Peptides against a protein of PDB entry 3H8D. Designs and how they scored, part 60

Target 1, 122 residues: chain A of PDB entry 3H8D
Amino acid sequence: DMKRQQRFFRIPFIRPADQYKDPQNKKKGWWYAHFDGPWIARQMELHPDKPPILLVAGKDDMEMCELNLEETGLTRKRGAEILPRQFEEIWERCGGIQYLQSAIESRQARPTYATAMLQNLL

## One batch from the design tools (peptide; aimed at target 1 W31 R76)

Design b2_p27_4_s1 (made by RFdiffusion4, then SolubleMPNN; from b2_p27_4, 10 letters changed)
Fold by OpenDDE base, seed 2:
Structure b2_p27_4_s1 (fold): chain B 122 residues (1-122), chain C 122 residues (1-122), chain A 27 residues (1-27)
Amino acid sequence: as target 1 above (122 residues)
Amino acid sequence: as target 1 above (122 residues)
Amino acid sequence: MEEERERENLERFERWLEERLRRLEAE
């Protein structure tokens, strides 16, 4: 359903191991999500000390946020919502196109706005 | 082409008649634009003293920005780019859905991402 | 009530995220 609103969010996080360290020793990570309507379609996590984690609906449901968009409260969190390009630029740089493509080819990806757009790109 | 990037912008403007008035007498308007890829699809202008102006590609080309997205410099102007919902919320409140719908029905609207989305909404 | 619910939702999300990060760290 291409009518659904596509909304993107970015949330910084501090690793649990760094929670009580000095501010200078707290390494910041970034949690990204693409919601296709009420449900998450893509999730991406940038960690300070390991490769990015890319997740797509259908394949990675157990690791992705199970809360619907409203349940996250993200739409009311100031500064959380980002522009589509701000998500896509990072997604592409992290190899998200290839990751999602492989998930589609292996029949693991649940149909989302992201899968539809990629199928038009290919 | 649903692959094209949809980008939205908002910039303030001062009426030519108010250019050299005291700051307190300069009434600020707002110029909105939706670019479907490199070309403008919708334009909207909020004025302090008259009804909003809604414009759609095909029908209102002569009154809309004739520069492509890159030529506008909007992508390089800090604070100009806005979220899709920030555009759509105002567009809907101003009667943009009905305006675009009428332009489609009268065969005046050039096909854009906006026309495609509306046709799915109806 | 709406504002309270929104705050509770955000807190729920923050708890979810922290738990996810903890799981990742434990691996």
Scores: peptide ipSAE 0.371, ipTM 0.571, DockQ to the pose 0.694
OpenDDE base, seeds 1, 3, 4, 5: peptide ipSAE 0.354, 0.357, 0.358, 0.360; ipTM 0.750, 0.757, 0.754, 0.757; seed 5 fails the geometry check

Design b2_p27_4_s2 (made by RFdiffusion4, then SolubleMPNN; from b2_p27_4, 9 letters changed)
Fold by OpenDDE base, seed 3:
Structure b2_p27_4_s2 (fold): chain B 122 residues (1-122), chain C 122 residues (1-122), chain A 27 residues (1-27)
Amino acid sequence: as target 1 above (122 residues)
Amino acid sequence: as target 1 above (122 residues)
Amino acid sequence: SEEARLEAAEEKFEAWLKERLEKLEAE
């Protein structure tokens, strides 16, 4: 089970409201995802004008990417894949450890590589 | 056990004989390493003038990096860390699957993430 | 074709992400 491939991705985005503005007025956000095998385990969004959003599988399924990894095309998107630490550093800064921990303790989190790693850490 | 962090690194090297030559005469090789947690699991060397070298823990300990990951400083070296696939693609091209398989079957390989993954694949 | 399948996948994801961001902006 813990033998599934862990893959991480990052995509920049522009807010819909800024799509037609001049480049200097387009504020960039970042969409992050952690896939545990074919299925998303964590999603994270850095917005230019609001707090970061953290999402974990089982708890936040309705807000998370419903596509399996193959369906996303992320593995074929140049520059989208990132190192685990590139994800984890931001995740930690945004309070991801506490967020996931709470989801585990409340029995809302689906078991994933992320939940297992956190339980191994604590 | 399979919860250990898998990290991969790549460093260019110049042959000792070319160290003092003009830049155009320095042939570059590549040193690769796979760390299963703090301990090296696989090492791979691409040379400009000889066949690739493949090494696996348990079998080739005497020729492999003897430092734990923290001691290497690789995690702090800019550009050294690479994606798993960046390692595996070269490993596979160099016959790494067969090499590791033989080491497992001959009972020379130390159990690592790499050995477990191969046994899962076959 | 494989190329067509891959392109469709990318478009599907982009559409998903766009919708996600629009919903968030409406809050």
Scores: peptide ipSAE 0.319, ipTM 0.638, DockQ to the pose 0.729
OpenDDE base, seeds 1, 2, 4, 5: peptide ipSAE 0.322, 0.319, 0.318, 0.320; ipTM 0.649, 0.633, 0.644, 0.654; seeds 1, 5 fail the geometry check

Design b2_p27_4_s3 (made by RFdiffusion4, then SolubleMPNN; from b2_p27_4, 12 letters changed)
Fold by OpenDDE base, seed 5:
Structure b2_p27_4_s3 (fold): chain B 122 residues (1-122), chain C 122 residues (1-122), chain A 27 residues (1-27)
Amino acid sequence: as target 1 above (122 residues)
Amino acid sequence: as target 1 above (122 residues)
Amino acid sequence: SREAELERARERFEAWLRERLERLEAE
């Protein structure tokens, strides 16, 4: 159902090894999530010293957030919610279109708003 | 088509009468817009000294922005785009649900994402 | 209470995130 609310979130995460270091010595990563209604559709992780990680529902469920949106508390975390384009711009730069397309073609992707949009785009 | 991108914007405006006053004497209002794809679906105006103005496509076309989204330049204005909830929270507080519902019931509202969502809600 | 439930859920999410990072660092 394309009427499900699409919501996007970004939170910083600090490596466990850096947790107790001075701010200047903490390398900040970013955890992104696209929720299609209550369930995650895409997850994206930016790391300071390794390639971006792209994950799509159906294919990468084992690595993606298993909590529904309400359970995450993201909607109550100040500054966590971002604009769709703030997610998509990074997603595209990281090769997300190709990644999701491959997941669809291999029949690994679970249908989501993201898969529908991509199929509309291509 | 529910696949159209829903984008929301907010910009401040100063009343014409306050245009040349000192900043401390300028009462700031807020202009809100919901674009359903390229076309405006809802417009909302907060004023410091008069009731909010709510406008919906089809009913209030003459008072709403006539430019398509690209023509407005809003997508290129830093800080103009807002989260859906930033629009909806104000919309709801201003009685927007009732306003749009009445427009639908009177057959004055043009079908938009907003009308579809309201019909899904009620 | 709902508030308590939501707090527990948030704690679970934070734990999940930490575990995710730890796993990634171990690779």
Scores: peptide ipSAE 0.310, ipTM 0.610, DockQ to the pose 0.657
OpenDDE base, seeds 1, 2, 3, 4: peptide ipSAE 0.309, 0.301, 0.305, 0.027; ipTM 0.613, 0.534, 0.589, 0.405

Design b2_p27_4_s4 (made by RFdiffusion4, then SolubleMPNN; from b2_p27_4, 7 letters changed)
Fold by OpenDDE base, seed 4:
Structure b2_p27_4_s4 (fold): chain B 122 residues (1-122), chain C 122 residues (1-122), chain A 27 residues (1-27)
Amino acid sequence: as target 1 above (122 residues)
Amino acid sequence: as target 1 above (122 residues)
Amino acid sequence: SREEREREAEKRFEEWLEERLKKLEEQ
């Protein structure tokens, strides 16, 4: 629905094994989320030494944040919220369009703003 | 249309009369824009010593930026793009909802994402 | 209070994130 606000967030995460290493050895990852209203639509995880992880609602619910947006506290975390394009640029680079498309075609994706936008693009 | 990207921008401005004053006398204003795809939907101007100026497409075209988004160069200006909420928060505080509503009711507003959202809210 | 609710929300998410990271390391 057009009423639902699309909000995007990014937070860094460091592997537990690296938490106490010297700065030069702390390899930073990035956790991304797209919320379609209160519920997550897409999640994306960038890691320094393995392929990006792309997740879409419906297909990957078990891997995705189960908290609603308010419960995450992301809206209150300084610097966490990002521009839509900051999410989409990385999403596209990581093959997110193809991933979501496949999820739609296999009937695994839950309808979200993301699925609607993709279906409009194709 | 859901396809059109909503993008928001903010840039500071100093009144022409203050341009050559001492820093202590340079009163900063803020110029805001909401682009619904390539075209501006809303414009907002905050001034240090007078009421905010609210402008909506259709009604206030003569006062609003006439350039399409690409022509403005705003997408290439570092720090100019802001989050939707950063625009909406100020818009709401300045009475933007009432202003846009009045423009819709008087048939002065051009249909935009902004008008659609407001009509969904009411 | 609002502040308490916000702290709890932050805590819940941090916990979720930690579990997520742990899961990823185990894979």
Scores: peptide ipSAE 0.310, ipTM 0.653, DockQ to the pose 0.670
OpenDDE base, seeds 1, 2, 3, 5: peptide ipSAE 0.310, 0.308, 0.309, 0.309; ipTM 0.651, 0.643, 0.647, 0.647

Design b2_p27_5 (made by RFdiffusion4)
Pose (drawn by RFdiffusion4):
Parts: sequence; C-alpha cells; structure tokens
Structure b2_p27_5 (pose): chain A 119 residues (1-119), chain B 122 residues (1-122), chain P 27 residues (1-27)
Amino acid sequence: KRQQRFFRIPFIRPADQYKDPQNKKKGWWYAHFDGPWIARQMELHPDKPPILLVAGKDDMEMCELNLEETGLTRKRGAEILPRQFEEIWERCGGIQYLQSAIESRQARPTYATAMLQNL
Amino acid sequence: as target 1 above (122 residues)
Amino acid sequence: TEEREDENWERFEELLLEKFKMVPYED
C-alpha cells in the first residue's frame, strides 16, 4: 500500500567536532519510512546501548517529521537498501523488540509489524 | 507496487590486462542493470577505454544480458544491488534520457517501467 | 522544490543535533 524507504546518517558526538580524526568515535542513525511516516528508528552509538524505536510505543522519542519535511530524499548518500537496515536491526535485537511491542499492544500497525506477524 | 518490481544492480569491473597491476593502475569500469520484474529493461556500461554502452529493451535485445533476474544470482551477490538514483544519475550523464526518448519515438523501445517513467515526466 | 528540500534538510540536521545529540559525519 505504501513505499518503504530507508535512510542512514553516520554521526559523531557533538563533543568530538574539534578533536583529531582518530579521536572521533562514529555512530549511525537509521530510519525506516512506511510511506510518509516513520515505522522504525535505530541508533548505533559508540558509548551507550543501541537505541531501537518503533511507531506507537516510541512516538515521543522518534523523529516527528514525515518523509517530505526531513529532506532525506534530497541528501546524497543518505538512502540505503532495505537489507542494509534489516541486517543492523536484527543484530540489535530488533526482531524481539518489535515482537515485544506487538504482544503488549504498544505497536502501531505498519509494514514492519505486518512483516513480523506474517512469518 | 510497480515500483517494487524495479531492481537495480552495479558490478564494478577491470579489464584482464589490469588484473595484477598496482591498485592505482587498475582502470575500473562499471556494468549496470535495471530489472523491470524478471526482465532487464535497461543495461549500462562505463568503460575505461571506449564509449559508454547504453541498451534498452526491445531495441537492443541482441546486445543485452539474456538471463532473467533469478537466473543471474544478482539478488544474492553482496553489494551488487543499488538504489534507483544510483542507476539514474549515471544513465542521465551518459545521455540515457535522449537514448530512451529516441527509442520510444522510433517505437523500438519495448514498454517497460522505464518508458512509463520517462513518459510521465514528459 | 529543490530549495524547499534543502531547507528541510537544514532543519532536520539541526534537529539531529538538538534533540538527538548528533553531528552528521562525512568523510
């Protein structure tokens, strides 16, 4: 029913902007858009646990801008294939995280919940 | 979900003569494919030593890869799949829009998602 | 349209810094 689009933004800590390149610890921010709306958000950090977020339970913590208002389709190198998102998501325990939110009625139905519930 | 049937692939390559040269002397080329479901709709090759090759379904059937998407194994090859814009950027810089527009005007281009996309643009 | 999309990115980049404490990194 809707186009699935995935984005990735590598980042460094704000405290690392003026250190030498070898001292800049990298992280990665990810987003899965189910149409205009974000279904899953994932953050890999070099200094704390991975942040896994799903539509519904985590609306407050997730990016609140829809796809057009982010400008992500405009940024070079930002969009990634579905597998590049899914591989990282699975290695972070994302399948159990989304399943737990589904069973406790905290998950908004999206293409992501439909995929886990099917298989 | 015509868009979901669209799949794009890129294979970097070198000539056999450059196989054992230093990495800086390996003149790379790139082979590309746009699959409209099981069949190649557009094929593109950037070469280090000759003009770019642009091929469209219908007009260029003899020159294109004859295998369908499953027969190629490309969906299984790590790093081979690219986003539509990664194909479109190169296709445009090679004159691919003019090449596809001419094939459509000469009616040689078989209707595909690619011809449908160029027509919606015009 | 391209100008609006650039402005959207700028605001989103700022949002990443302010809300998520992230500076987009490029090589």

Design b2_p27_5_s1 (made by RFdiffusion4, then SolubleMPNN; from b2_p27_5, 12 letters changed)
Fold by OpenDDE base, seed 1:
Structure b2_p27_5_s1 (fold): chain B 122 residues (1-122), chain C 122 residues (1-122), chain A 27 residues (1-27)
Amino acid sequence: as target 1 above (122 residues)
Amino acid sequence: as target 1 above (122 residues)
Amino acid sequence: SAAEQEAAWERFEEYLKTKFKMVPYEE
């Protein structure tokens, strides 16, 4: 468990509908991922016109990145990798602690580094 | 232990003797630090004209940063904070694993996140 | 290789678009 590398990524995105608009009319969102080893543990999405989306492994697998880290190419994308705190700060602001806690308590969360850290923090 | 935030920093430095030379003649070194919570766990120095210096808490306290993380101001220095892997990659290349292992085996290393991770890896 | 890495990223971009309705964007 502790041997797994924790890596965090952020990708800016636009909506498909905005793809061909003028830059000033493209509304920006941010896709975040926390990989616990090769597999995603948490995913977070900041959208320009709807509430943030928080997703945790086990509970939200169908809505999360199913590719392993190597398959994504994220590690080779310049500027995609972010510091742990850069992820956690947004995660916390979006209510991620409560979200993950609820997923753990309902036994929906798959054990990950994130669940372990939260269970250690509480 | 697991509640302590692991943060890594890198600061370029120039030799005192080069301080007033032309920019092209200033040889750059790099100072690295791993903070386990408020206190430094590992320090690493890449010098332009001598071998790397590796330092681990407990063993090398006298030669390491004595300031706590907040006192250093590193968290407020733009560009100073680096990814864990950015530290570890250099650490490993410099023989840091062997260095820390030896410090643990000789009972010189203070228990830190770094020692725990190594003892978990071995 | 660099070419293989680029291809992998392009596939991921399409993946993001199709699954998440997100078009990766750089200003």
Scores: peptide ipSAE 0.293, ipTM 0.595, DockQ to the pose 0.649
OpenDDE base, seeds 2, 3, 4, 5: peptide ipSAE 0.291, 0.289, 0.130, 0.289; ipTM 0.580, 0.580, 0.507, 0.565

Design b2_p27_5_s2 (made by RFdiffusion4, then SolubleMPNN; from b2_p27_5, 8 letters changed)
Fold by OpenDDE base, seed 3:
Structure b2_p27_5_s2 (fold): chain B 122 residues (1-122), chain C 122 residues (1-122), chain A 27 residues (1-27)
Amino acid sequence: as target 1 above (122 residues)
Amino acid sequence: as target 1 above (122 residues)
Amino acid sequence: MEEEEERNWERFEEYLRTKFKMVPYEE
């Protein structure tokens, strides 16, 4: 639906085990989210000590943020919202296109803006 | 075309008459642009001493930036790119919806992402 | 408004910690 606003967010995070360590010993990761209107379409996690995690709606719902956008408060967190390309660049680097494509082909992906765009591009 | 990336930019400008005045006497305006892929779709100008200027592709081509996105160098200007909502909020406040709608109805507007979105919303 | 925003974010931070084992961090 062309009416839905596409919004992208990222939040830096540290591991709970590092929470009370000195700053130099806190290894940062990044949590990324793509919201297609109120609902998450894609989620991505860059971890300091394991491979990137890619998640797409429908396939990975249980591992993704179940809160709608308003519930997250992300729109009100300064610096959390990022440009679409800031998300997509990382998504692509991490193999997100292939991941989403596979999810579509296996009929695991819920239709989202992301699925639509990929299907238009290919 | 869903393939085209929507990108938005904002640049401050100083009135020519203020160019060589002391900083406190330089009143800033803001130049906004929406690029639908390589080509400008909407332009907006906030002036310190006159009403906002709204421009839409097709109708106002002669008053709008004639450079394609790459030629502008905006993508390489740090801080120039803004979030879609940062553009749209101002656009709406300035009566952009009505302006674009009128341009569509009068068949003056060139088809763009902006025209498509408005037509989907209404 | 400011207080509401803060409360919402605090809830989300806790959500991230519990759901994803992520502690939001600001430099």
Scores: peptide ipSAE 0.306, ipTM 0.550, DockQ to the pose 0.628
OpenDDE base, seeds 1, 2, 4, 5: peptide ipSAE 0.311, 0.294, 0.292, 0.293; ipTM 0.538, 0.636, 0.606, 0.633; seeds 1, 4, 5 fail the geometry check

Design b2_p27_5_s3 (made by RFdiffusion4, then SolubleMPNN; from b2_p27_5, 9 letters changed)
Fold by OpenDDE base, seed 5:
Structure b2_p27_5_s3 (fold): chain B 122 residues (1-122), chain C 122 residues (1-122), chain A 27 residues (1-27)
Amino acid sequence: as target 1 above (122 residues)
Amino acid sequence: as target 1 above (122 residues)
Amino acid sequence: SEEEGEENWKRFEEYLETKFKMVPYEE
């Protein structure tokens, strides 16, 4: 539904184990979210010590953020919101198109803006 | 066409008459652009001393940026690209929805992502 | 409100740590 606003967010994170370490010993990751209206459509995680994690609504609901956008407070977190391309560039690099495509083809993906965009891209 | 990337830009400007004035006497305006792929779909200008200017592709081509996105260099200008909402919020405040709707109804607007979005919104 | 937003953010930080094992970090 084109009425829903597409919003993208990114927050840097460290591991709980690094929380009390010196700054030089904190390995930073990035948590990304694409919200299609109030609900998450895609989640992506760049980790310092493991492969990127890609998650799509419908398929990976249990592993994705279950909070709606308002509940997250992301819209009020300075610097959290990013441009669509800032999400998509990383998504593409991580194989997100193939991942989402596979989820669509296996009928695991819930219809979102992301699924619609991909179906228009192909 | 959902294949085209929607990109939004904002640059400040000062009036030519203020160009050589002291900083305290320079009144800043804002130039906004929405590019639907390589071509401008909407242009908006906030002026310090006159009403906002709204321009839509097809209707206002002669008054809009005639350069394609790549030619503008906006994608390479740090701080020029803005979030969609940063454009849309101002667009809405300036009566952009009504302006674009009128352009569609008068058959002056060229079909763009903006026209499609508005038609989905209404 | 900003206060409500901050409260939500604090909860979200705890949520991130619990569910995703992530602690938000600003350099």
Scores: peptide ipSAE 0.283, ipTM 0.591, DockQ to the pose 0.733
OpenDDE base, seeds 1, 2, 3, 4: peptide ipSAE 0.280, 0.028, 0.275, 0.267; ipTM 0.590, 0.520, 0.529, 0.591; seed 2 fails the geometry check

Design b2_p27_5_s4 (made by RFdiffusion4, then SolubleMPNN; from b2_p27_5, 13 letters changed)
Fold by OpenDDE base, seed 2:
Structure b2_p27_5_s4 (fold): chain B 122 residues (1-122), chain C 122 residues (1-122), chain A 27 residues (1-27)
Amino acid sequence: as target 1 above (122 residues)
Amino acid sequence: as target 1 above (122 residues)
Amino acid sequence: DEEEGRKNWERFEKYLETVKNMVPYEE
């Protein structure tokens, strides 16, 4: 539904094992989320020492954020919200278009703003 | 077309008469723009001492930015790009929905992402 | 509500840590 707000967020993270190390020894990753209204449509994780993780609603529900947007507190976290392009640029670089397309073709993807946009793009 | 990126920008402006005054005597306004792909779809101006100005493509072409997005240099100006909601919140407060709706009904509005979204919303 | 926001964020942090093995980091 085109009435729902599309909002994007990014949070830096470290591994639990690095919590108490000096800053130079903390390997930083990035957690990304695309919310289609209150519910997550896409999630992406950039790790410092392993391949990116791409997740799409329907296919990867069990690995994605289970909280609705309001429940996350992300909207109140200063600096967490990012521009759509800031998400999409990374998504594209990580092969997100192909990943989502495959999920659609395999009938694993839940319909979202992202699936609709991709279907219009291709 | 849903393939075009929607990008939003905000820059401060001062009145020509205030250019050479002390900072405390410079009244700051805000210039807003919504670009639907390379071309402007909506423009908005918040003035310190007069009502907001709302402009929509088709109806107000002669008063709106005539440059395409790339020509503006806005994409290269740090801090100029804003979130969609940061534009929409002000747009709504200024009566932008009604303004655009009226432009559509009077057949003055050029079809844009904004017109399409409004038609889906109402 | 700020308090609700804080509680929600804590819940989110718990999710990240327990489910995703991530600890939110602030520089």
Scores: peptide ipSAE 0.326, ipTM 0.601, DockQ to the pose 0.733
OpenDDE base, seeds 1, 3, 4, 5: peptide ipSAE 0.325, 0.318, 0.314, 0.322; ipTM 0.600, 0.595, 0.612, 0.603

Design b2_p27_6 (made by RFdiffusion4)
Pose (drawn by RFdiffusion4):
Structure b2_p27_6 (pose): chain A 119 residues (1-119), chain B 122 residues (1-122), chain P 27 residues (1-27)
Amino acid sequence: KRQQRFFRIPFIRPADQYKDPQNKKKGWWYAHFDGPWIARQMELHPDKPPILLVAGKDDMEMCELNLEETGLTRKRGAEILPRQFEEIWERCGGIQYLQSAIESRQARPTYATAMLQNL
Amino acid sequence: as target 1 above (122 residues)
Amino acid sequence: SEEEREDANLERFMEAFTEKLTKREEE
């Protein structure tokens, strides 16, 4: 029913902007858009646990801008294939995280919940 | 979900003559494919030593890869799949819009998602 | 005009993302 689009933004800590390149610890921010709305958000940090977020339970913590208002379709190198998102998501325990939110009635139905519930 | 049937692939390549040369002397080219479901709709090749090759379904059937998407194994090859924009950027720089527009005007281009997309643009 | 609007949106998004990471680092 809707187009699935995935984005990735590598980032460094704000405190690392003016250190030498070897001292800049990298992280990655990810987003899965189910149409205009984010279904899943994932953050890999070099200094803390991975942040896994799903539509519904984590609306307050997730990016609140829809796809058009982010400008992510405009940024070069930002969009990624579905597998590039799914591989990282699974390695972070994302399948169990989304499943737990589904069973406790905290998950908003999206293409992502439909995929886990099917298989 | 015609858009979901669209799949794009890129294979970097070198000539056999450059196989054992230093990495800086390996003149790379790129082969591309746009699959509209099981069949190649557009094929594109950037070469280090000759003009770019642009091929469209219908007009260029003899020159294109004859295998369908499953028969190629490309969906299984790591790093081969690219986003539509990665294909379209190169296709445009090669004159692919003019090449596809001409095939449509000469009615040689078989109707595909690619011809449908160029027509919605015009 | 459409490309300028999209660039403004991207700028605002990147700025908001940096602010969010700053607040977390301060905690």

Design b2_p27_6_s1 (made by RFdiffusion4, then SolubleMPNN; from b2_p27_6, 17 letters changed)
Fold by OpenDDE base, seed 1:
Structure b2_p27_6_s1 (fold): chain B 122 residues (1-122), chain C 122 residues (1-122), chain A 27 residues (1-27)
Amino acid sequence: as target 1 above (122 residues)
Amino acid sequence: as target 1 above (122 residues)
Amino acid sequence: SEEEELERKLKEFLERFKKRLEEEEKK
């Protein structure tokens, strides 16, 4: 639906184990979100010491952000919003295309802008 | 076409008349571009001392950037690329929706992502 | 403020998520 804005966000996080370490010892991870209109379509996490985590709507709802876009406050958080390509570049590097494709083929993925885009690319 | 990336750019310009003035007297304008894949779909200029200029593909080809995206070098210019909403917010404030709609209705506008998006919103 | 509250909600989600991951790793 062309009425739904596609918006992408990124925020850093520190591992719980690093919370009380010196700044130089706090390894930053990155949480990424793709919102298709008000609802999240894809989520991704880059960790400093483990493989990336990929999540897609429908399949991974329980692990993804349950807040709608407005509730997250991300649109009001300075520096949080990123360009689509900034998300997609990392998504692709992490195997997101294959992950989403598998979710579509297994009928686990909820239809979103992301699923539609992938189907158009293939 | 979902295969075409929508990318937006903004660069400042100084009026020719202000070229040799002191920095405090150089009023910056802003040039905006929306590229639908390799080709420009919309162009917009904010001037410090005159009304905004709005341009859409098909109708205003002679006044719009004739270079394809790669030729512009915008993708390589630091700070030039902006979020879709950063473009759309200004576009809307400047009356871009009405301008594009009129161009569509008069059959002057070339079909682009922008025209398709507008038609989906209406 | 409302903005601060929304940010806290996001933070809470993230913390819950991280906690779930840690628990899974311990299994």
Scores: peptide ipSAE 0.061, ipTM 0.552, DockQ to the pose 0.264
OpenDDE base, seeds 2, 3, 4, 5: peptide ipSAE 0.055, 0.060, 0.039, 0.061; ipTM 0.550, 0.339, 0.424, 0.433; seed 2 fails the geometry check

Design b2_p27_6_s2 (made by RFdiffusion4, then SolubleMPNN; from b2_p27_6, 14 letters changed)
Fold by OpenDDE base, seed 5:
Structure b2_p27_6_s2 (fold): chain B 122 residues (1-122), chain C 122 residues (1-122), chain A 27 residues (1-27)
Amino acid sequence: as target 1 above (122 residues)
Amino acid sequence: as target 1 above (122 residues)
Amino acid sequence: SEEERLEKKLEEFLKRFEERLAEEEKE
């Protein structure tokens, strides 16, 4: 159902090793999520000192946020919600199109808004 | 099935509001879980500055851990697993017996090892 | 509050995720 609302979020995270360090010694990463209606479709993580991590529903369920959108509280977290392009720009830069395409072709991806849009594109 | 293994876990958590504060300004809580085989039966949270939260399967599913035991990774987290009595002592102190009893009597509790044991006791 | 609880659940997820990443990097 393409009528489901697509919502995108970003929150910073601090590595476990830095949790109890002084602020200047904490390296901040960024956790991104795309929710297709109530359910996560894509997750992305920008790390300070390692390659980005891309995850897609169906293939990577075990590594992705297990909460539905309401349960995350993200819609009530000030400053967490971002524009679609703010997600997609990073997604594309990190090779997300290829990643999702491969998941579709290998029949690992669960159908989502993201898979549908990619299939329309290609 | 009373043959299912009962396993208990405890991990610390930091409140979201304290995530980026200096260590001295972080108030640590404790998250407890009782797993009846692969599925959570009870959850308990100790907070520094508010009453403890008690949760039981069936009644409080939406507020409890959504993952099965294997998915949580708790069995692989050093120091996370605790003895049954380490859970039960806190559970009892927090009024867990009365809480679970009420859930059983109101037909809200999902049958678990915990409900069975309480029904044997009372 | 309910909002606080929901935020906490997210933080719990993130905590587990970060710990997993840390362990993977040790290998």
Scores: peptide ipSAE 0.127, ipTM 0.498, DockQ to the pose 0.208
OpenDDE base, seeds 1, 2, 3, 4: peptide ipSAE 0.117, 0.110, 0.113, 0.037; ipTM 0.585, 0.584, 0.440, 0.379; seeds 2, 4 fail the geometry check

